Peptides against a protein of PDB entry 1IK9. Designs and how they scored, part 69

Target 1, 211 residues: chain A of PDB entry 1IK9
Amino acid sequence: MERKISRIHLVSEPSITHFLQVSWEKTLESGFVITLTDGHSAWTGTVSESEISQEADDMAMEKGKYVGELRKALLSGAGPADVYTFNFSKESCYFFFEKNLKDVSFRLGSFNLEKVENPAEVIRELICYCLDTIAENQAKNEHLQKENERLLRDWNDVQGRFEKCVSAKEALETDLYKRFILVLNEKKTKIRSLHNKLLNAAQEREKDIKQ
Target 2, 207 residues: chain A of PDB entry 1IK9 as posed
Amino acid sequence: MERKISRIHLVSEPSITHFLQVSWEKTLESGFVITLTDGHSAWTGTVSESEISQEADDMAMEKGKYVGELRKALLSADVYTFNFSKESAYFFFEKNLKDVSFRLGSFNLEKVENPAEVIRELIAYALDTIAENQAKNEHLQKENERLLRDWNDVQGRFEKAVSAKEALETDLYKRFILVLNEKKTKIRSLHNKLLNAAQEREKDIKQ
Target 3, 195 residues: chain B of PDB entry 1IK9 as posed
Amino acid sequence: MERKISRIHLVSEPSITHFLQVSWEKTLESGFVITLTDGHSAWTGTVSESEISQEADDMAMEKGKYVGELRKALLSVYTFNFSKESAYFFFEKNLKDVSFRLGSFNLEKVENPAEVIRELIAYALDTIAENQAKNEHLQKENERLLRDWNDVQGRFEKAVSAKEALETDLYKRFILVLNEKKTKIRSLHNKLLNA

## One batch from the design tools (peptide; aimed at target 1 Y177 N185, target 1 (a further copy) K187)

Design b2_p25_1_s3 (made by RFdiffusion4, then SolubleMPNN; from b2_p25_1, 18 letters changed; failed a check: the pose's geometry)
Amino acid sequence: SAAERDKKFKEEVEELEKKQEEEAE

Design b2_p25_1_s4 (made by RFdiffusion4, then SolubleMPNN; from b2_p25_1, 19 letters changed; failed a check: the pose's geometry)
Amino acid sequence: SREEELQKFLDKFKKLDEELEKKEE

Design b2_p25_2 (made by RFdiffusion4; failed a check: the pose's geometry)
Pose (drawn by RFdiffusion4):
Structure b2_p25_2 (pose): chain A 207 residues (1-76, 81-211), chain B 195 residues (1-76, 83-201), chain P 25 residues (1-25)
Amino acid sequence: as target 2 above (207 residues)
Amino acid sequence: as target 3 above (195 residues)
Amino acid sequence: EAAEELAEVEAEAAELAAELAAEDA
């Protein structure tokens, strides 16, 4: 059981703002209840599933394509106009294409006996919605703050692991260098003793 | 300018639900407007900064403590009474075994209730719209942070596993380079023996 | 022959000194 409450402007009353409340079950295609209110009175109408299928045929439109038009127009490149006569309670709306517009929907609404009850329920639904949303935004705010911390935590754990690696790497190399260089001292010493021995023999061959 | 719309029940009509709308600028302390509506009629009242502090005195409460009670009672156990004939509105606080008048307002019937009701409904729809948009922005940030976290966590796993492969990997190389020095040293020694 | 054998041993000694100077650099 879903609903959408939208504000709309009627051509015959561009001054005041009206409100349109559309409610259905699962899909618009199965039928819907539409209510119009100016904050004082309310007019209501119903559209059955069969009436929707028929209207789509009379408009030469694929049924799902037709329901799509209803969704864009009623549930808020596509320009739509709305008209209402308080004298007749007739409500219709047209889609305005280039130089060509056409009747998209028509409803004979009935003035409601208990406008206040309808208006109170509508406001009540809106307040409940505002409430459900805040609870959700709060739940997400906390999840947001949890993740901001869980990142900062691991980020630090990361920097530490890297810094620990560098300290260990340089530590190992330092030991290596010492041992390697001690050997080099031996090589140079041996290498030079050999050379000295070669110059010695050279002197015996010459004298 | 901020506002709160609360659904309430009046003692003299537990059947029907009323709506209490309270609006202000910065803090209730500087005055506020309160509107009561049943969806048909509407009653309004203005409470100045001067009247509020005046009430804080008649009670002998710090203007802060007093405003605090109003926030709890008006912005949503609190009881509400309204007489359509007198337009007098008052509310009380109910504790264990006692109750007391907490405040009152002389409201006045509004000339164009439909205008007030329309503005109230419009505000609610805007609020719904804004809140739905924020729910999206925060939903995506929750996603970005979830991804960013997995990234770094992966970097950490890779980094720690590297530190643990370092001693073993570097020692092999050191053995290799070291074994080369020894060979040289042996060959030199052997040469010196030759001579 | 002897001057040749000596020049070979001086070249080996220069190459090993250059390798050690390269390792030190």

Design b2_p25_2_s1 (made by RFdiffusion4, then SolubleMPNN; from b2_p25_2, 16 letters changed)
Fold by OpenDDE base, seed 3:
Structure b2_p25_2_s1 (fold): chain B 211 residues (1-211), chain C 211 residues (1-211), chain A 25 residues (1-25)
Amino acid sequence: as target 1 above (211 residues)
Amino acid sequence: as target 1 above (211 residues)
Amino acid sequence: SAEEEFEKLRKESEELQKELEEEEK
């Protein structure tokens, strides 16, 4: 089961932060449990898949689009643009919410909630869930931080090896050419020496033929 | 101001999760505000630096060690070993906690709390803080994840360049040696040829002299 | 560079080899 808790403001009580908890299985489309609290009282209701489908049909909205709007309204809380307005009657336990667009405001959905007999238990469970989520997220953060530190060390190690490899390649090339030059110069000198000896021998023979 | 919320169990109400909020500036040693709630009622008290010092002195404990124990008791919640026991009287508003060691149990501290007139406000603020902390931790997690993905890409890039550099170094050495051997062999052949010509010229001259 | 010196030496050595082959006629 998935859960999201969001802060909302009710039109009837704009100075009091309310908390909207939504719980669902796999998808919001399959239905959900909604819980509203002001930190003293709590109200809950269950919305079925059939009710979601009926609301989409009554609005003449495609179901997937409607569920997408439900997700934005109920799971994101009051987004920065106050696109969603929430209303609740404590007397009738009737909850409804509207989407406010620049030129059009329309009711997106409505739910009959029931007052919880033991609101303290619901509030405690909600706080427990928040604390568990904090602990889980902290553990994930610590893990990711350690992995980042490992990857940075590994990167620095490879970078250092790469720089050494580049330098070693340049040094190798320079050393090999120097060695080759020395050996080739020795051979070049020997060739010149032998050639000069051959020329001298030919000149001596030509002198001996001319007595 | 720093804040920590923990779950605790009271000896008087072991079936009901209580929440212990501690708020402090810079260090717990400088004093703190403690808030206790059961999700319906709330109690608060302020503990001064002087009270902390007095409690440490009364216990004949070094202040830094005492503050270290306060931090473990009040900020960690019930650790896995139930090392800390919490007691609260709703009538007297007296809160006290004990450290249970294998052979010794002792009172670590005690506070007079005051019942909050508007517990719903305290509970709402506590939930708001939890939700803000969740959002901040999620943003940190997303940032660390993106950084991890960047570092992994950077590592793979350097690793690939390093492997290419190693291969290029080996190829360079092999190529240079092959080229050198070719040139050297040509020069060796020329030296041998010139030497043979010189020997032949000497033999011909020796024949002409005998002749 | 060491490469330029090697390539220069290679060329001079090839020229010397050609001169020796031309005289051998």
Scores: peptide ipSAE 0.076, ipTM 0.820, DockQ to the pose 0.040; fails the geometry check
OpenDDE base, seeds 1, 2, 4, 5: peptide ipSAE 0.027, 0.029, 0.028, 0.026; ipTM 0.816, 0.816, 0.816, 0.816; seeds 1, 2, 4, 5 fail the geometry check

Design b2_p25_2_s2 (made by RFdiffusion4, then SolubleMPNN; from b2_p25_2, 17 letters changed)
Fold by OpenDDE base, seed 4:
Structure b2_p25_2_s2 (fold): chain B 211 residues (1-211), chain C 211 residues (1-211), chain A 25 residues (1-25)
Amino acid sequence: as target 1 above (211 residues)
Amino acid sequence: as target 1 above (211 residues)
Amino acid sequence: DAEKEFEKLKKEAEKLKKELEEEEK
C-alpha cells in the first residue's frame, strides 16, 4: 500500500493546518482511503474505483485525465499554492475540492467522510508513518552519500592515471625521437666516412693509371 | 533550534505508542524542551542547563557523560530495545526514565511536565515538522542521486579517455619503432653497399699492381 | 674498360656525396 500525507488548508478553517492522508494500492485509479485530521479529530472515507469512474463520467472527463487531476490535488503535497481549494463540513462530513484555473473554477470531486471514533490512533499511526519515512529517507541519504564519496575516489584515481598516461605518452615520444636522431646521426657519419674512403681510393687509382 | 522526535513506550501504557519530542539550541547540555504526546493529549516541560547539571551531580556523574546518556535516551529514536525505560504519570505529570544495564537499572533523569491546553496545535506542529523533514530529506536524496549520476558520467568519460590514451601510447610506440627500423635498415643497406664498393675497388687495385 | 668502370664509380661516389650533403641541409 502506498501513502501520501499532505498539509492542506480548508476554506472553512484557514487558520488551522489540516492533514490529508491518501492511501492506495499501486494506483490511485483502483480506489483509495482518504483521511483528514486537524490533530484532534479525524475523518476517513473510502473511495472506490467505481466512484472514481462515476465522478469522471459526471465531469465528462476521460478517466485517466481525471485520475491525473486527483493525483495532483490529493497527492502533490506542496503543489502550487491556490490551484486546489479544499472544503470540508464537520457537520455533514462532506469533503469537496475545486480546481482553480485563471478563468474557471470547477469542482473536481467530493467525498462523504466519517468521523473516526478513536482519532488518537489515526494520529499516532500517521506520526509513526512520518517517523518511519524519515528513517527510511535518512538511510537512503547515508547510502547515497557513501556512494558519492566512493564515486569521487574512483574518479580521482582514474583522473590521476589518465594524467600519468598523457605525460608518459609525451615523454615516450620525445625520448624515442631523441634516441632515433642519435642513431641516425651515427649512421650518417659512417656513410660520410665510407664515401670519403671511396673518393680517396678513386683518386689514388687515377694517379696509379697516369707513368 | 534542533529537534528530535522519537517513538517511545511508557511502562504505564505499553500498548499505546507515545512520541517524545526534544527541542534544543546547538547542544542538549544548554537545556531543552521536552514534549510528550499520545496523539490526543500533550505534556511539555523545559529542562534548564542548571537542572541538567544538578541531575548529573545528584547521580555523581560527570556532566559530559550524563549529557551523553541523555542524548542516547532522549534523541536516539530507535535505539536498542529495552535499554531505556520511560515512565510517565498523567496524574502527577511526572516523567522519569531509567537505564537498564545487565546487572543494574538506575534512574537517569526525571522531569515535571505540564499538560498542554491545546494539544491539537502541538500535534499539528509536530506533524508539520515531520512533513517538512520528509520534504528536506527527499530534496537531499534527489540532489545526491543527481550528483551520483553526474559523477558516474564523469568517471565513464575519464575512463574512456584513459583507455584511448593507453591505446594511443602503445600505437605511437609501435609506429615509431617501425618507422625507425625502416630508416635504420635503409642506412644499413647503404653502408653495406659502400663497403662492398670499397672492397671491390681494393681488389681491382691489387690486380692492377700485380699486373 | 677498367678506367671507364672507375670513372663510373667516381661519379656515383660524387653523386652519393651530394645526396648526403642535401639530406644534411
Scores: peptide ipSAE 0.005, ipTM 0.798, DockQ to the pose 0.455
OpenDDE base, seeds 1, 2, 3, 5: peptide ipSAE 0.005, 0.000, 0.000, 0.000; ipTM 0.801, 0.803, 0.802, 0.803; seeds 1, 2, 3, 5 fail the geometry check

Design b2_p25_2_s3 (made by RFdiffusion4, then SolubleMPNN; from b2_p25_2, 17 letters changed)
Fold by OpenDDE base, seed 1:
Structure b2_p25_2_s3 (fold): chain B 211 residues (1-211), chain C 211 residues (1-211), chain A 25 residues (1-25)
Amino acid sequence: as target 1 above (211 residues)
Amino acid sequence: as target 1 above (211 residues)
Amino acid sequence: SAEEEYKKILEESKKLEEELKEEEK
């Protein structure tokens, strides 16, 4: 079971924040329970999948699109205050809401609610759910924070190893070239020395041939 | 201003969850406002720094330690249910709480509360605060989630660069050695060739001298 | 092996570096 609590303002009581709780199984399309409270009284209604389908048909709206609009109206919380207007008669227990766009205002849905006999129980349960949600979100936050700190340490460790590896590569290349040049120069010097000895031997032989 | 809401069970009404809201400025030691509600009625009291100091003195407890115990009792929420017991008389509006340890039970504190005339307003504000806290925590969780995903990508990127750098270092070393061996072998071959020419020249000269 | 020949060259190079450092003193 999923649940969302939102604050709403009723057209009839714009100074009193109301709370709209919606509870459903998997998808809002399958129906939902709506609970309205002002912190003193509560009203509850059940909306069936058939009622949702009927409202979509009456609006000549595709069901998935209609459910999408219901989701925005009923679950978004304090969205832009002016897009959805909520109406409730405490006398008739009739709840309806409208979508107001620049060029069109239309009723999005309507429900009959029943006054809850024990509103305090509903309110306590609602507060309990809020506190549970806060605790769950705090635990998730602490977990994510610890994971963030771990990932940052791991990143810094690998970054430091990478920089050391780059420096070690450059140092190795430089050292290998220096060593090679030294050995190569030694071999070149030996070649030059041997060439000079060969030239001298050739000159001596030419002198010996010339008596 | 800081605030914490906790669920508590009263000894007088163990079947009805009560909510204890504590609000304070910076430190609980400076005093706090306590609000108790059952979802229908609400009671509020103000506890001054002087009252906290007096309670600490009456308990012969160091003030910082006493405030630490108050924090555990009043702010911890549903801690282990059996450590702190809460008592409230709706008639006297007297609230007191006890710490129960294995070998000692003692009154930790007591407050006179006043019944709120408009409990619905207090309850609505409390629910609003819960919803705001949920929204803030959700936003923080989404931020931390995105940051964790970023850090993971950054870690994978630097790790991949590090592995490539290691492989490139090993490949470079191997390539340089192969090139060096080739050049040095060429020079060694030249040296050997020159030595053989010198030896032959010396042998020819020795033949010419013996001749 | 080519590796053993390289090790010998490296040892000869180290000796030459030591000899060069002694000549610079």
Scores: peptide ipSAE 0.015, ipTM 0.803, DockQ to the pose 0.033
OpenDDE base, seeds 2, 3, 4, 5: peptide ipSAE 0.012, 0.014, 0.013, 0.014; ipTM 0.802, 0.801, 0.802, 0.801; seed 3 fails the geometry check

Design b2_p25_2_s4 (made by RFdiffusion4, then SolubleMPNN; from b2_p25_2, 17 letters changed)
Fold by OpenDDE base, seed 5:
Structure b2_p25_2_s4 (fold): chain B 211 residues (1-211), chain C 211 residues (1-211), chain A 25 residues (1-25)
Amino acid sequence: as target 1 above (211 residues)
Amino acid sequence: as target 1 above (211 residues)
Amino acid sequence: SAEEEYKKLKEESEKLEKELEEEEK
């Protein structure tokens, strides 16, 4: 089961933070359990897939679009833009919420809730879920941090090897050119020596012809 | 202010999960506020630095060691090893906890708490803190995930550049040797040609002397 | 003799070629 807890403000009790818990199986479209609490009392209701479909039809809205709006309202909480307004009557146990647009407000959904007989158990379970979620997220953070440190070490290692490869390429080029110049100069010296020997032999032959 | 919430079981109410909140400024040694709740009632007490020092003295324990044991008991919760036992009387508002070792149990600390008049406010604030902590940890997780994806891309980039550098070094060496051999062979050919001319000149001179 | 000088020059050239082949290894 998936679960989301949101902090909401009720129009009837704007000074008292309420918590809206939504629990569902795989998709919000298949139905969900809604729980409302103020830290003293709790109210719970089940919303079926058929009720979601009926509300979408009553709104003349495509079901996927309607479920998309439900997801934004119920799982994101009232974001800082007050796009969603929540209403609850403790007397009737009637919960409804509206989407506020610039020029129009419209009812997005309505649910009948039942007062929980043992609200302390629901509140304890809610706190347990929060603590368990914190522990899971801390373990994920520690894992990601260790992986980050590994990747940084691996990056520094390959970067250092790359810099050494660049320097070694430049050194190789310089060394090979130096060796080439040395051997080339030896061959040039030998060519010059042979030319001088050839010139001397020609001069001696010219002397022998002149007796 | 730093804060930790732990799930605990009381010896008097082992079937009811309690939540132990500890709040402190910088270090637990400087004193702390303790809050206990069962999701219906709440109890709060302040423990001063002087009370911590007195309890350490009463135990004949070094203060740093004592504070270290307090930290383990109050901030880690009862770990799976039941190393710490928590006791609370709702009648006396007396809270105490024990460390259980293989052969001995000893009282680690005791505090007088006061019943909170509005437990719902304390519970709401506790849930708010949990939700805020979840949001902060989610933001840290998203940041670390993005950083890991960045480091992985950067590692793959430098690894690919390194492999290209290795291949380019080998190609450079091979090309320089090929060029070197070509120029050397030209010089060798010139030396051989000069030697043949010298040999011919010597043979002609030997003919002229026999003539 | 001119022939002995040529023979020495040839031996020196062959020695230098071998030294170069050893430096290429």
Scores: peptide ipSAE 0.019, ipTM 0.810, DockQ to the pose 0.245
OpenDDE base, seeds 1, 2, 3, 4: peptide ipSAE 0.020, 0.021, 0.019, 0.021; ipTM 0.810, 0.810, 0.809, 0.809; seeds 1, 2, 4 fail the geometry check

Design b2_p25_3 (made by RFdiffusion4)
Pose (drawn by RFdiffusion4):
Structure b2_p25_3 (pose): chain A 207 residues (1-76, 81-211), chain B 195 residues (1-76, 83-201), chain P 25 residues (1-25)
Amino acid sequence: as target 2 above (207 residues)
Amino acid sequence: as target 3 above (195 residues)
Amino acid sequence: SEEPMEEEELTYEEELAELKEEMAA
């Protein structure tokens, strides 16, 4: 059981703002209840599933395509106009295309006996919605703060692992260099003793 | 300018639900407007910074402590009474085995209730709209942080596993280079023996 | 033709570069 409360402007009353409340079960296609209120009175109407299928036929439209138009227009490049007569309780709306507009929907609403009850329920629904949302935003705020920390934690764990690796690498190399360089000293020593022995042989060949 | 709209029940009409709307600037301490509505009529009252502090005196409470009680009672066990004939509004606090008048306001019936009701409904719809948008922004940040975390965690796994492969990998190379020095040393020695 | 090897003074960075070059070969 869902609903949407939208504000709308009627052509015959661009000064005051009205409110449109549409409620259904699962899908608009199965039918919906529509209520119009100016904050004092309320007018209500119902549209059955069969009435929707028929209206789509009379408009030469694919049924789902027609319901799509109803969603854009009633549940808030597509320009829509709304008219209401308090004298007749007739409510209709048109889609305004280029130089060509057409009747998209018409409802004979009935003035409600208990406007206050309807208005109170509507406001109550809105306040409940505001409430459910805040609880959700708070749950997400905490999850947000938890992740900001869980990242900073592991980020630090990362920097430490890297810094530990560099310390270990240089530590190993330092030992290596020492051993390797000691050998180099022996090579240079041996190499030079050899040379010396070659120069001594050369001297005996010459004298 | 901030506001809070609470649903309440009056003692003289537990059947119907009323709505209490409280509005202010910065803090209740500087005064506030309170509006009571049943969806048909509406009653309003203004409470100045001067009256509030005045009440804090008649009670002998720190203006802060007193404002604190109002915040708990008016912005949402608290009891509410209203007489449509007198427009007098008062509320009490109920503890274990006792109750006491906490405050009151002389409200006045509003001339155009529909205007007030329309503005209240409009505010609620805007609030719903803003809250739904924030729920999206925070929902995405929750996603970005989830992804960013997996990234770094992966970097950590890779980094730690590298630090553990280092000693073994570097030691092999050292053996290789070292074995080369020894060979040279041997060949040199052997040459020296030749001579 | 063979000349004697002289003992050259090297810094820690130079000795490390030489070691890495020998590893790379």

Design b2_p25_3_s1 (made by RFdiffusion4, then SolubleMPNN; from b2_p25_3, 11 letters changed)
Fold by OpenDDE base, seed 5:
Structure b2_p25_3_s1 (fold): chain B 211 residues (1-211), chain C 211 residues (1-211), chain A 25 residues (1-25)
Amino acid sequence: as target 1 above (211 residues)
Amino acid sequence: as target 1 above (211 residues)
Amino acid sequence: SEKKLEKKELTEEEKLKELEEEMKK
């Protein structure tokens, strides 16, 4: 089961933070359990897939679009833009919420809730879920941090090897040129020596012709 | 202010999960506020630095060691080893906890709490803190995930450049040797040509002497 | 750093050509 807890403000009790829990199986479209609490009382209701479909039809809205708006309203909480307004009557146990646009407000959905007999158990379970979620997220953070440190070490190692490879390429080129110049100079010296021997042989032959 | 919430079981109410909140400034040694709740009632007490020092002295324990045991008991919760036992009387508002070792149990500390008049406000604030902590940890997770994806891209980029550098070094060596061999072969050909000219000149001179 | 490496590789290739021309003299 998937679960989301949101902080909401009710139009009837704007000074008291309420918590909206939504629990569902795989998709919000297949139905969900809604729980409302103020830290003293709790109210719960089940919304079926058929009720979601009926509300979409009553709105003349495509079901996927309607479920998309439900997801934004119920799982994101009232974002900082107050796009969603929540209403609840403790007397009727009637919960409804509206989407507020610049020029129009419209009812997005309505649910009948039932008062929970033991609200303390629901509140304890809600706190347990929050603590368990914190522990899971801390473990994920520690894992990602260790992975980050590993990747940073691996990056520094390969970067250092790359810099050494660049330097070793430059050094190789310089060394090969120095060795080549040495061998080339030996060959040039041998060519010069052979040329001088040829000149001397020609001069001796010219002396022998002149007796 | 730093804060930790732990799930605990009371010896008096082992079937009811309680939540132990500890709040402190910088270090637990400087004193702390303790809050206990069962999701219906709440109890709060302040523990001063002097009370912590007195309890350490009463235990004949070094203060740093005592504070180290307080930190383990109050901030870790009862770990899976049930090393710490928590006791609370709703009648006396007396809270005490024990450390259980294999051969000995000893009282680690005791505090007088006061019943909170509006437990719903304390519970709402506790849930708010949990939700805020979840949001902060989610933001840290998203940041670390993006950083890991960056480091992985950077690692793959430098690894690919390193492999290209290795290949370029091998190609450079091979190309330089080919070029050097060509120039050396030209010089060797010139040396051979000059040697043949010297041999011919010597043979002509030997003919002129026989003539 | 990267632009310095590419510019260094280009300057090495230019030096290779200059050295080849000097070796042909």
Scores: peptide ipSAE 0.013, ipTM 0.815, DockQ to the pose 0.051
OpenDDE base, seeds 1, 2, 3, 4: peptide ipSAE 0.012, 0.023, 0.020, 0.013; ipTM 0.813, 0.818, 0.817, 0.813; seeds 2, 3 fail the geometry check

Design b2_p25_3_s2 (made by RFdiffusion4, then SolubleMPNN; from b2_p25_3, 11 letters changed)
Fold by OpenDDE base, seed 4:
Parts: C-alpha cells; sequence; structure tokens
Structure b2_p25_3_s2 (fold): chain B 211 residues (1-211), chain C 211 residues (1-211), chain A 25 residues (1-25)
C-alpha cells in the first residue's frame, strides 16, 4: 500500500495547517482512503474506483486525465502557491477541492468523510509513518553517500592509472625513436664507410691497369 | 536549533506509542526542551544546563558521560529492545527514565513536565517538522542519486579511455618495433652486400697480381 | 672482415634485444 501525507490549508481554516493523508494500492485510480486531520480531530473516507470513474464522467474528463489531476491535487503536498483549493465543512463532513486556473475555477472532486472516534490513534499512526519514512530515507542517504565515496575513489584510481598510461605512451614513443635514430645513424655511417672503401679500391685498380 | 523525535513506550501505557521530541541548541549539554505526546495530549518541559549538571552530580557521573547517556536515552528512538525504560505520570506530570543493564537498573533522569493547553498546535508542528524532514531527505536522496549516476558515467568514460590507452600503447610499441626491424634489416642487407663487393674486389686484385 | 661483420650484426641483434628487454621491464 502506498501512502502520501501532505499539508494543506482549508479555505474555512486558513490559519490552521491540516494534514491530508491519501493511501492507495498501486495506483490512485483503483480508489484510495483519504484522511484529514488538524492534530486534534480526524476525518476519514474511502473513495472507490467507481466513484473516481463517476466523477471523471460527471466532469466530462477522460479517466486517466482525471486521475492525473487527482494525483496533483491530493499527493503533491500543495504549498500556498497551489492551483488547488481545499474546502471542508466540519459540520457536514463534506470535503471538496477546486482547481484554480487563470480564467477558470472548477470543482475537481468531492468526498463525504466520517469523523474518526479515536483521532489520537490516527494521529499516532501518521506520526509513526513519518518517523519510519525518515528512518528509511536516512538509511538510503547513508548508503548513497558511502556509494558516492566509493565511486569517487574508484574514479580517482582509474584517472591516476590513465594519466600514467598516457605519460608512459609518450615516453615510450620518444625513447624508441631516439634509440632507433642512434642505431640507424650507426648503420648509415658503416654504409658510407664501406662505399668509400669500394671507391678507393676501384680507383687503385684503375691505376694498376694504367704501366 | 536541533530536534529529534522518537517513538517511546511508557511503562504506564505500553499499548500506546508516545512521541518524545527533544530540541536543543548545538549540544544536549546546554539544556533542551522535551515534549511528550500521545497524539491527543502533549506535555512540555525545559531542562537547563544546570539541571543536567545537577543530575550528573547526583549520580556521581562525569557530565560528558551523563550527557552521552542522555543522548542515547532521549535521541536514539529506542525500539522495544531498548536499555532505557520511560515512565510518565499524567497526574503528577513527572517523567523519569531508567537505564536497564543486566545486573543494574538505575534512574538516569527525571523531569517535571507541564500539560500543553493546545496540544493540537504542538502535534501539527511536530507533523510539519516530520514532513519537512522527509522533503529535505528526499531532495538529498535525489541529489545523491544523480551524483552517483554522474560518477558512474565518469568512471566508465575514464575506464574506457584507459583501456584504449593501454591498447594504443601496446599497438604503438609493436608497430614501431616492426618498422624499425624492417629498416635495420634493409641496412644490414646493404652492409652485407657492400662487404661482399669489397671481398670480390680484393680477390680480383689478388688474381691480377698473380697474373 | 666477415667475423667483424658477424660481430657487428650480433652486436646489433643484442642491442635490439636489449631494447626489447628494457621495454619489457
Amino acid sequence: as target 1 above (211 residues)
Amino acid sequence: as target 1 above (211 residues)
Amino acid sequence: EEKKLEEEEKSEEELLEELKKEMAK
């Protein structure tokens, strides 16, 4: 089961932060349980897949688009700048929310909630979920941090080996060329010496033929 | 200001999870504000640095060691297996906690708390802090994940360059040696050819002299 | 003279082998 808790402001109680918990299985489209609390009272309602489909039809909106709007409204944790306005009557337990666009405001959804008899249990469970989520996220962060430190070490090791390989390649090329030039020059000198000896021998033979 | 929220079990109410919030400045040694809640009622007390020092003295414990025990007791978020037992009287508002070792149980600290008039505000603020902490930890997690993905790409890039450098070094060495051997063999062949010509010229001259 | 040429050729092969050995180190 997935869960999201968001802080919201009700139009009727703008000075009091309320908390909107939504819980669902796999997708919000399959239905969800909505819980509203002010830290003293709690209200809960279950919204079925059929109700979601009916609200989409009543709005003449495609179901996937409507569920997308529900997800934005109910799961985003809307800050004060948000496109969604939440309304709740504690008397009627009627919850409705509106999408506010520049030129159009419209009701997106409406739910009848029931007042929870023991709100303290709901609030305690909500706090427990928050603390569990904090612990899970902290453990994940510590793991990712250790992995980052490992990857950085591994990167530095390979980088250092790469730099050594580049330098060794350049040094190798330079050294091989220097050594080759030395040996080649020795052979060229020997060839020149032998050519001179042949020229001298030919000149002596031409002298010996001329008596 | 630093804050830690922990779930605790009171000996008097073992079936109801309570939440222990501790807030302090820099170190727990400087004093702290303790808040206890059951999701319906809240109790708050301020513990001064002087009270911490007095409790350490009364226990005949060094202050740093005592603060270390306070940190473990109050900030660890003790699970059910914990070395610390929490006691609270709702009637007297007296909170005390004990450290349970194998052979010794002793009272570690005791505080007078005051019942909060508007517990809903304290509970809402506590939930807000939890939600803020979740959001901060999620943002940090997403950042660390992106950094890990970057470091992994960077490592793969350097590793691939390193492997190419190694292969290029080996290929360069092999190619240079092959080229050098070819040129040297050409020069050796030329030297041998010139020596043979010199030997032939000398043999012909020796024949001409015998003639 | 042939012996000197063979010695010079050996010396060159030795130099090439020394080059190979130094690069294999």
Scores: peptide ipSAE 0.022, ipTM 0.821, DockQ to the pose 0.126
OpenDDE base, seeds 1, 2, 3, 5: peptide ipSAE 0.021, 0.020, 0.022, 0.021; ipTM 0.822, 0.821, 0.821, 0.821; seeds 1, 2, 3, 5 fail the geometry check

